# Peptides against a protein of PDB entry 5CWW, part 16

Target 1, 194 residues: chain A of PDB entry 5CWW
Amino acid sequence: VPKLQGPFDFDLNPEDEQDDEVELKDIYVIGEKPRVADLMRGEEEELEMMKEDQHNGLSLNIICLLSTSGQVKICLDIDGVEAQWLPPRSKNKRLFAPPPEPPSLLTFQTFDTLKPAEVTPDGWPMFSEDATSPYSFYVTHPAGITYISLTPWVFRLESELQSDSEAGTEFRIDLLAKGQGSERDRIFTQTRTQ

## One batch from the design tools (peptide; made by RFdiffusion4, then SolubleMPNN)

Design b1_p10_3_s1 (from b1_p10_3 with T1P A10S)
Fold by OpenDDE base, seed 3:
Structure b1_p10_3_s1 (fold): chain B 194 residues (1-194), chain A 10 residues (1-10)
Amino acid sequence: as target 1 above (194 residues)
Amino acid sequence: PLEALKKALS
């Protein structure tokens, strides 16, 4: 049986602290890049093909949160939250390991997909996947559909995380964090029939 | 690099 995980602690930027009343409606998870070397032990030919795909995904899980107002929050799982199962009912009172510290999520970026006039009390925005890319998705709302892509920063961030050089890493990561480079494009807007 | 990321997003 899958174990319910959470609550998650969010390290929110101080600017986002005023949004204490943000009601979340949906969650979209982008899993970390599989360690191809660990999974493909024995399939050397497939390993070479995957290495040539320069588009190696991020080694961190990405958690996308969607509010009723159409606000998207992109969070990074630094601690590496893994799927957990309920321990088998073992009769033996194994010493309860101290409860693991709750996983913390770092907020990478926050942005809106709706204009203020498009926000409705009965609005129900939802995530949907993009079949063409694991790092792209859609936010659907009665007012319209927004395409979102994380590809502008994901691969650059991964290159910094895997870099053996400490020189300039802090500066480049700071630029990535401040750049807020997610692509956002409204692909459909519902025409108000006056 | 992970610590730098934490610092940049704090």
Scores: peptide ipSAE 0.484, ipTM 0.933, DockQ to the pose 0.704
Fold by OpenDDE base, seed 1:
Structure b1_p10_3_s1 (fold): chain B 194 residues (1-194), chain A 10 residues (1-10)
Amino acid sequence: as target 1 above (194 residues)
Amino acid sequence: PLEALKKALS
């Protein structure tokens, strides 16, 4: 039986602390790149080919949160949240292990997909995947559709996370964090029928 | 690198 996980703690940037209780409507998870070494245990030749694919993605899970107002938060799972299962009912009173500390999510970027005039009380924005890229997705709302891509920063961040050189890493990561370089394009806008 | 990321986003 799957174990219910949560609540999750969100480390919000100071700028986001002023965000009122954002009513979330949808969540979109981009899983970490597969550990090719673990999956291809025994297929050394295919393992080498897959390791050379420079587009392996981020080693951290990405959790995207969508509010009723069309606000998107891009969060990073630093602690590596894994699927947990309920312990088997062993007859022996296993000593209650202290509950693991809840995982913390780090907010990387926050942005809006709707203009203030497009926000409606009954709005129901939703995520949908892009079949062409695991790091691109759409936000669909009655007012319009927004394409979002994380590709401008995801691969650069992964390069920094995997770098053996500590020199300049803090600076480059700081630039990535400040750049907030997700691509955002409104691909469709609903014409207001007068 | 993870600590640097935490620091940059804190």
Scores: peptide ipSAE 0.481, ipTM 0.932, DockQ to the pose 0.726
Fold by OpenDDE base, seed 4:
Structure b1_p10_3_s1 (fold): chain B 194 residues (1-194), chain A 10 residues (1-10)
Amino acid sequence: as target 1 above (194 residues)
Amino acid sequence: PLEALKKALS
């Protein structure tokens, strides 16, 4: 049985003064790239093909949050939230280890998918996956559908995380973090029949 | 690199 996890601590940038008022409606999780070496142990040929794919995903979990207003928050799981399962009914009273510290999520990027005039009190935006890419998804709202892709930065970030050289890493990471690198494209807009 | 990321996003 899956263990209920949370609450998560959000390290919100102080510039997002509006974060306290954000009503969340949906969550979309992009799991970390599995350590190919651990999963493909015994399948060396497939491992080599996967290593050659420069499109190996991020080694961190990405958690996307969606508000009623259509605001998307892209968060990174720096601490590595793992799926936890309820221990099997083992008879042995294992001393309850102190609950692990709640994982901290870092906000990488925040952006809106709706114009102010499109925001409605009864609006219910939802995430949906893109079958063509694990790092792309859609936000569906009655006003329209927005395509989002994290591919412009996710692979570059992974390259920095796996780099052995410390030279210039801080600078390059800072540029990535301050950049609005996610692709956003409104692919459908509902025409208001006046 | 991870510490740099934490610093950049904090």
Scores: peptide ipSAE 0.484, ipTM 0.933, DockQ to the pose 0.697
Fold by OpenDDE base, seed 2:
Structure b1_p10_3_s1 (fold): chain B 194 residues (1-194), chain A 10 residues (1-10)
Amino acid sequence: as target 1 above (194 residues)
Amino acid sequence: PLEALKKALS
């Protein structure tokens, strides 16, 4: 039986902490890149082909949050939340290990998909996947559809996370964090037919 | 690198 996980703590930027309780409407999870080496423990030839795919995904889970106002928060799971199962009802009173500290999510980027005039109290924006890329998705709202891509930064971040050289890594990661480099494009706007 | 990321986003 799957174990219910949470609550999760969000480490929000100081600017975001001042925002009133944002009502979340949807969540979109981009799982960490599969450990190809663990999955392919018998097919050496397929491992070489997957290593050549220069587009190795991020080794961290990405959690995208969507508010009623169309605000998107891109969060990173540094602790690596794994699927947990309820411990088997073993009759042995094993001393319950203290519950692990709840994983913390770091906010990488926050941005809006709606103009102020498009925001409605009853608005219900939703995420949908992009079949062409695991790191791209859409936000659909009655006012319009916005395409979002994390590809401008996700692969660069992964390169830094996998780097054996500590030289300049802190500086480059700081630049990535400040760059706010997600692509955002309004692909459809609903014309209000009067 | 993870500590650097945490520091940059904290």
Scores: peptide ipSAE 0.484, ipTM 0.933, DockQ to the pose 0.668

Design b1_p10_3_s3 (from b1_p10_3 with T1A A10E)
Fold by OpenDDE base, seed 2:
Structure b1_p10_3_s3 (fold): chain B 194 residues (1-194), chain A 10 residues (1-10)
Amino acid sequence: as target 1 above (194 residues)
Amino acid sequence: ALEALKKALE
């Protein structure tokens, strides 16, 4: 039986700590890059071809949060939350290891998909996947549709995470964090027919 | 790199 995980703690930037209880409407999870090497134990030739074409996705899970106002938060799971199963009811009183500290999510970026005039109290924005890219998605709202892509930064971040060189890593990571490099494009706007 | 990322986003 799957174990319920959470609550998750969100490390929000101090500027986002404004007490305004952001009502979340939807969540979108981009899983970490599959360890193809672990799954394809024995097919060395296919592994080489898959390494070339697979723009190696991020080794961290990405959790996107969507508010009623159309605000998107892009969060990173640095602790690597794995699927947990309920321990088998083994009769042995194994000393319950203290529950692991709840995983912390780091907020990488926050941005709006709606203009203030487009925000409605009864608005229900939703995520939807992009079939062409695992790191791109859409936010759909009655006022319009916004395309979002994480590709401008996700592969660069992965390159830094996999780099054996510590030289300049701190500087490059700081630039990535400050750059807010997600692509955002309003692809459709609903014309209010008066 | 993960520590640097954590520090940059805290």
Scores: peptide ipSAE 0.516, ipTM 0.939, DockQ to the pose 0.702
Fold by OpenDDE base, seed 4:
Structure b1_p10_3_s3 (fold): chain B 194 residues (1-194), chain A 10 residues (1-10)
Amino acid sequence: as target 1 above (194 residues)
Amino acid sequence: ALEALKKALE
């Protein structure tokens, strides 16, 4: 049985004064790419082919949050939250390990998928996956559908995380964080029949 | 790199 995890602490950027008022409606998790080396232990040839695929994804979990207003928050799990399962009913009183420190999520990017005039009190935006890419998804709202892709930055970030060179890393990471490089495209808009 | 990322997003 999966263990309920949370609460998560959000390191909210202080500039988002509006964060306390954001009613969240949906969550979308993009799991970290498994360390191919650990999963493919024994299949060296397939490992080499997977390494050549520049599309190896991010080694961090990505947590996307969606508000009633259509605001999307892209968060990174820096602490590496792993799926926890309830221990089997084995008798041994393992000492209550102190509750693990709540994982901290870093906000990478926040953006809106709706115009102010499209926001409705009864609106129910939802995430849905893109079958063509693990780092792309849709936000569906009665007003329209927005395509989102994290591919413009996710692979570059992974390259920096895996780099052995510290030279210029801080600068390149700062550029990535400030660049707000997620792709956003409104693919469908519901015409209000007046 | 992780420390730089934390610093950049704080």
Scores: peptide ipSAE 0.516, ipTM 0.938, DockQ to the pose 0.682
Fold by OpenDDE base, seed 1:
Structure b1_p10_3_s3 (fold): chain B 194 residues (1-194), chain A 10 residues (1-10)
Amino acid sequence: as target 1 above (194 residues)
Amino acid sequence: ALEALKKALE
């Protein structure tokens, strides 16, 4: 049985303090890149092919939150939340490890997928995956469909996380954080039939 | 890099 995890603490930017009142409707999780080296133990040829595919994803989990208003919040799991399972009923009183500190999520970006006039009280925006990219997805609402891609920043961020050089890292990460470079494209808009 | 990221998003 999966263990219930949470609550999660969100390090919300002070500008997003109003987001605490945002009613969430959906969640979309992009798991961290697999440790290919650990998975491909014994498959050296496939490991080389996967290493050459420089499209290594982010080493952090990404948690996307969707509100009733169509607001998307993209959060990064810095602490590396792992799936936990209820311990088997084995009699060994394994020392209750202190409950792990609640994971902290960093808000990377917040943006809207709907115009104010498209927001409805009974709105039900939903995430859906893009089969062509693990870092792209759709937000579907009765008013329209928005394509979102994290690819403009995810790979650059991963490059910084994996760099051994501290030189300029702070500056480049600051530019990434401020640039808020997720692609957002409204691919469909529902015409209000009068 | 992680500390820089934390600082940039705070």
Scores: peptide ipSAE 0.515, ipTM 0.938, DockQ to the pose 0.683
Fold by OpenDDE base, seed 3:
Structure b1_p10_3_s3 (fold): chain B 194 residues (1-194), chain A 10 residues (1-10)
Amino acid sequence: as target 1 above (194 residues)
Amino acid sequence: ALEALKKALE
C-alpha cells in the first residue's frame, strides 16, 4: 500500500507570505531524471543512445503548484522525496525510526498565468502535460491557455549540481535563482464576446 | 551546489 507523504513544508519567500489566501487547485510533478548509469549498469549499448539525448534532465523533483488565481509556484525537492510504501505488517520490531523530518520544498519561481481581470471566483485552472517535453506543460483556464517551459533553466541548474568545481558555483546559482528563467506563452485567449 | 541553491532561495 502506498504511504501517504506530506505535508510538505514550503519555504516561501517572505514577499509571498502575504498571500495567506492562496487556494491551491492543482499540482504537477516532474520526477527527477534517473541516473541512467545506475539503472543501465547491464545495458551498455542503450546507455550510449541515451547519452546522445544531450538534455539530461534535472536530478531533483520539481513540484508545480497552481492557485485559483492562476498563480504558479515552481518548487524544488532538495531532500529527494521518494515513493514510500507502508511497511509490511511484520509483527514484532517496533523500530521507532524517528519520524522522518517533513520534506522541505524550495520555491524556485512564482509567476501568474492570468491577468487580474481574468481571475474569476468560479475559475478552475488545471495543469496538463506537454507530450513533447517532460519540462513543459500547460495551464488551462476558462480565460485562456498558457504554455510554460522550464527548459531555459533546468539544464543549466543540473549542470551546476553535477559540477565538480566549486569555483563560481555560488555566483552562477544566485544568478539562476534571481533569473526569470521559465518561458511563458499565452497560446489561447478566450475572446469576450461583448 | 545544493547548499548554494538553498542559500540563494532563502
Scores: peptide ipSAE 0.517, ipTM 0.939, DockQ to the pose 0.715

Design b1_p10_3_s4 (from b1_p10_3 with T1P)
Fold by OpenDDE base, seed 1:
Structure b1_p10_3_s4 (fold): chain B 194 residues (1-194), chain A 10 residues (1-10)
Amino acid sequence: as target 1 above (194 residues)
Amino acid sequence: PLEALKKALA
């Protein structure tokens, strides 16, 4: 039986600390790239081809949060949250291990997909996947559809995470964090039928 | 690198 996980702590950027209780409507998870080495035990030739594919994605889980107002938060799982299962009912009262500390998510980017005039109290924005890329997705709302792509920064961040050289890493990561970040394009806008 | 990321986003 899957174990219920949470609550999760969110390390919000100070700029986002506006205590506005963001009412979340949806969550979208982009799992970490598969450890090809662990999956391909026994197929060494295919393992080498998959390792060379520099486009395998980020080694961290990405958690996207969507509010009623169409605000998207892109969060990174630094602690590596894994699926947990309820321990089998072993008869032996094993001493309750202290509950593990809740994992912390780092907010990488926050942005809006709706204009203020498009926000409605009964709005119901939702995530949907892009079949062409694991790091692209859509936010759908009655007012319109927004395409989002994390590809501008994900692969660069992964390159920094996997770099053997510490020289300049802090600087390059800082540039990534301060950059424009994700691609965001409104692909459809609903015309208000008067 | 992870510590640098934490620092950059803090």
Scores: peptide ipSAE 0.490, ipTM 0.932, DockQ to the pose 0.682
Fold by OpenDDE base, seed 5:
Structure b1_p10_3_s4 (fold): chain B 194 residues (1-194), chain A 10 residues (1-10)
Amino acid sequence: as target 1 above (194 residues)
Amino acid sequence: PLEALKKALA
């Protein structure tokens, strides 16, 4: 039986802490790329093919949060939350292991998908996947549909995470963080017929 | 790299 994981601590930027009023409505998880080395124990040829695919994705889980107001928060799982299973109810070992510290999520980017005038009290925005890319998705709201893509920065970030060179890494990552490189495009707007 | 990322987003 899968173990319910959480609560997650959010290392929110100070600018994000002020919105005590952000009611979350939906969550969208983009799983980390599979560890090729762990999957390919014995298939060297397939390992080489997967290495050639420059688009293997990010080695970190991405957690996208969506508020009632259409605000999207892109968070990164730096601690590497692994799937946990309920320990078998074996009666005996009450391992009083202190509960592991909850994993911390790092906020990479926050942006709005709705204009203030489009926000409604009963609005219920939702995520939906893009079949063409694991790093692209849609936010659907009664006012419209917004396409979002993380591809502009995800692969660059992965390249930095896998780099053996520490030289300039801090600078390049800082540029990535400040660039807010997610693509967003309103693909549909519901015209209120007056 | 992860520490750099934490620092950049802090």
Scores: peptide ipSAE 0.491, ipTM 0.932, DockQ to the pose 0.720
Fold by OpenDDE base, seed 3:
Structure b1_p10_3_s4 (fold): chain B 194 residues (1-194), chain A 10 residues (1-10)
Amino acid sequence: as target 1 above (194 residues)
Amino acid sequence: PLEALKKALA
């Protein structure tokens, strides 16, 4: 049986502190890239093909949160949250290890998918996957559909995370964090029947 | 790199 995990602590930027009343409606998880070396141990030919693909993805899990107002928060799992299962009912009182510290999520980017006039009390924004890319998705709301892509920054960030050079890393990561490079495109807007 | 990321997003 899967174990319910959480609550997660969010390291919110001070600018987002006023969003204490944001009601979340949906969550979308993009899993970390598989460690190809660990999974393909014995399939050297397929391993070489996957290494040549410059689009191997991010080594961190990405947690996307969606509010009732259409606000998207993109968070990074720094601690590496793994799927957990309920321990088997072992009869033996195993010494309760202290509960692990709750995982912390870092907020990478926050943005809106709706205009203020499109926000409704009965709105039900939802995530949906993009079949063409694991790092792209849609936000669907009665007012419209927004395409979102993380591809502009995710591969650059991965390159920095895997870099053996410490020179300039802090500067380049700071630029990535400040750049807010996610693509956002409203692909459909509901026509108001006046 | 991970510490730099934490610092940049703090």
Scores: peptide ipSAE 0.493, ipTM 0.932, DockQ to the pose 0.704
Fold by OpenDDE base, seed 2:
Structure b1_p10_3_s4 (fold): chain B 194 residues (1-194), chain A 10 residues (1-10)
Amino acid sequence: as target 1 above (194 residues)
Amino acid sequence: PLEALKKALA
């Protein structure tokens, strides 16, 4: 039986801690890159081909949150949330295992997909995948459709996470975090037929 | 590097 996970703690930037109860409407999860090395232990030749695909994804899960107002929050799972199953009722469960600390999500970027005038109380924005890239997606709202891509930063971040050199890593990661370089493009705007 | 990321986003 799958175990219910959560709640998750969000480490929000102080600027985002505005007490406005952001009503979330949708969640989009981008899973971490498969550990090809772990999956392909028997096929060395295929391992080399997959390593050459420079587009190895991020080793962290990405959690995207979408509010009623069209705000997107991109979060990183540092702790590595895995699918959990209810432990079999072993009779010997020590009663007092401290509850595991809930996994924390770090907010990488927050941005809006709607103009203030486009926000409606009954608006229902939704995520949808991009078949061409696991790190690109769409936000659909009655007012319009926005294309979002994480590709400008995700591969650079992965390179830093996998770097054996500590020299300059902190600086480069700091630049990535401050740059907030997700691509955002409004591909469709609904014309209000008067 | 993960600690650096945590620090940068904190």
Scores: peptide ipSAE 0.492, ipTM 0.933, DockQ to the pose 0.701

Design b1_p10_4_s1 (from b1_p10_4, 3 letters changed)
Fold by OpenDDE base, seed 5:
Structure b1_p10_4_s1 (fold): chain B 194 residues (1-194), chain A 10 residues (1-10)
Amino acid sequence: as target 1 above (194 residues)
Amino acid sequence: LEALKKALSK
């Protein structure tokens, strides 16, 4: 049985100055690129074909959170949280080691997909995948559909993660942080028929 | 930014 993981701490979460409890409605996880070299021990030919595909992904998991208000939060799993399974009910009283520090997620970006006038209390926005890229997705709300792409920064971030050079890292990170965030495009708006 | 720097320094 899969273990419920969490709570997660959010690093660099903008202080939601508004005490308004952001009610989350959906979660979208973009898994890290598979370490094909570890999986394909013995299949050298398939390894070469899959290496070409491996160049096109981030080595970190991305966790996208969606609120009732249509706010999207893009979080990076820097700690490399792995899937955990419930230990078998072995009766061994393992000494209560203090619970390990909760894993942290880095909040990379937060943005809205809805205008304030489009927000409804009963709104149920949802994520959906894009068939064209693992780093693109849609937010669907009764008021409209928003296309989101992480491609403007994901590949640059991966390049920095794979870089052995500390030289200029601070500058490049500053450019990533100040650079163009995720692409957003409202592809559909529901006209309120009067 | 600091957390991202820390992440990239590992």
Scores: peptide ipSAE 0.076, ipTM 0.780, DockQ to the pose 0.184
Fold by OpenDDE base, seed 2:
Structure b1_p10_4_s1 (fold): chain B 194 residues (1-194), chain A 10 residues (1-10)
Amino acid sequence: as target 1 above (194 residues)
Amino acid sequence: LEALKKALSK
């Protein structure tokens, strides 16, 4: 039986205002790039073809959170949270080790998809995937649809995670954190027919 | 920024 995981602690960017009790409506998870090399150890020829088609995704899980107000929070799983199962009911009372510290999510970016005038108390925004990229998605709300792409930063972040060179790492990380972040485009706005 | 640096330094 799968184990319920959480709560997760959020390492907020100090520039993110304390989230007032943000009512979350949806969650969207972008899984880490599968280590195809580990899966395909026996098929070298298929590995080369898959490496070309492997848009080098991020080696971290990305967790996107969506509020009633249309706020999107992009979180990175730095700790590498894995799926957990309930321990088999082995009769041996394993000494309850103190529960491990809850895993933390790093808040990378927070942004709005709705204008204040578009926010409604009964609003139920939802995520939907983009068939063209694993790092792009849509936020759908009755007021409109917003396209979001993580591609401006995700591949640069992956390059830093894989880099063994300490030289310039701090500078490149500074550029990632201070950069434009995710692409955001309102592709549709519902016209209120008066 | 500091959190990201700390996360990548692990």
Scores: peptide ipSAE 0.066, ipTM 0.766, DockQ to the pose 0.196
Fold by OpenDDE base, seed 3:
Structure b1_p10_4_s1 (fold): chain B 194 residues (1-194), chain A 10 residues (1-10)
Amino acid sequence: as target 1 above (194 residues)
Amino acid sequence: LEALKKALSK
């Protein structure tokens, strides 16, 4: 049985200036790039074919959160939270290790997919995957559909994670933080019938 | 930015 994980602490969460409790409606998880070499130990021929198609994805999990208002929050799992399973009902009262500190998520980016006039109190936006890329997805709302791509920054961030050189890291990270964030494109807008 | 720098420095 999978273990319920959380709560998560949010690092660099912008102070939501609005007293309005941001109600979350959906969550979308982009898993870290599988270490194909570790998974395919013994299947050398299939490993070569998968290496060509595996664009070097991010070595971190990405957690996307979606609010009723169509706000998307992109969070990075820097701590490397793994799937946990409930311990087998072993009879031995092993001493409660102190509960581990709650894992933290780094808020990388927050943005809206809806205009203020499109926000409805009964809105139920949802994520859906893009079949063409693990780092692209859609937000579907009654007002419209928004395409989102993380590709503008994901591969640059991965290059920094894999770099052995500390030289220029601060500058490159500053460029990542100040650079163009996620791509957003409204691919469909519902025409208001007057 | 600072948190990201800290994460990359570990």
Scores: peptide ipSAE 0.076, ipTM 0.780, DockQ to the pose 0.185
Fold by OpenDDE base, seed 1:
Structure b1_p10_4_s1 (fold): chain B 194 residues (1-194), chain A 10 residues (1-10)
Amino acid sequence: as target 1 above (194 residues)
Amino acid sequence: LEALKKALSK
């Protein structure tokens, strides 16, 4: 049985100017790039074929949070939170190690998918995957559908994570943070039939 | 930005 994990601390959570608790409606997780080399250990021929198709994904998990208002929060798992399972009912009272410090998520970006006039109290926006890219997805709301892509920054961030050179890292990170964030495109808008 | 820098420096 999977272990319930959390709560997570949010680092760099912009003070939501509105003290209003953002009611979350959905979560979308983009898993880290599989270490195909570690998974394919022993199948060298298949490894070579998969290496060519290794579109360079991010080595960090990405957690996307969606509120009732259509706000999307993109969080990075820097701590490398792993899936945990309930320990087998083995008798050994292993000394309850103090609960590990709660893992933190780094808030990379927050943005809206809805206009204020489109927000409804009973709104239930949802994530859906894009079949063409693991780093793209849709937010569906009764008011419309928004395409989101993380590709403008995710590959550049991966390049920084893999770089052994500290030279220019600060500058490139500054460009990532100040640069164009996630791509957003409203692909459908529901016309209010008068 | 600073947290991202700290994360990348570990």
Scores: peptide ipSAE 0.075, ipTM 0.779, DockQ to the pose 0.190

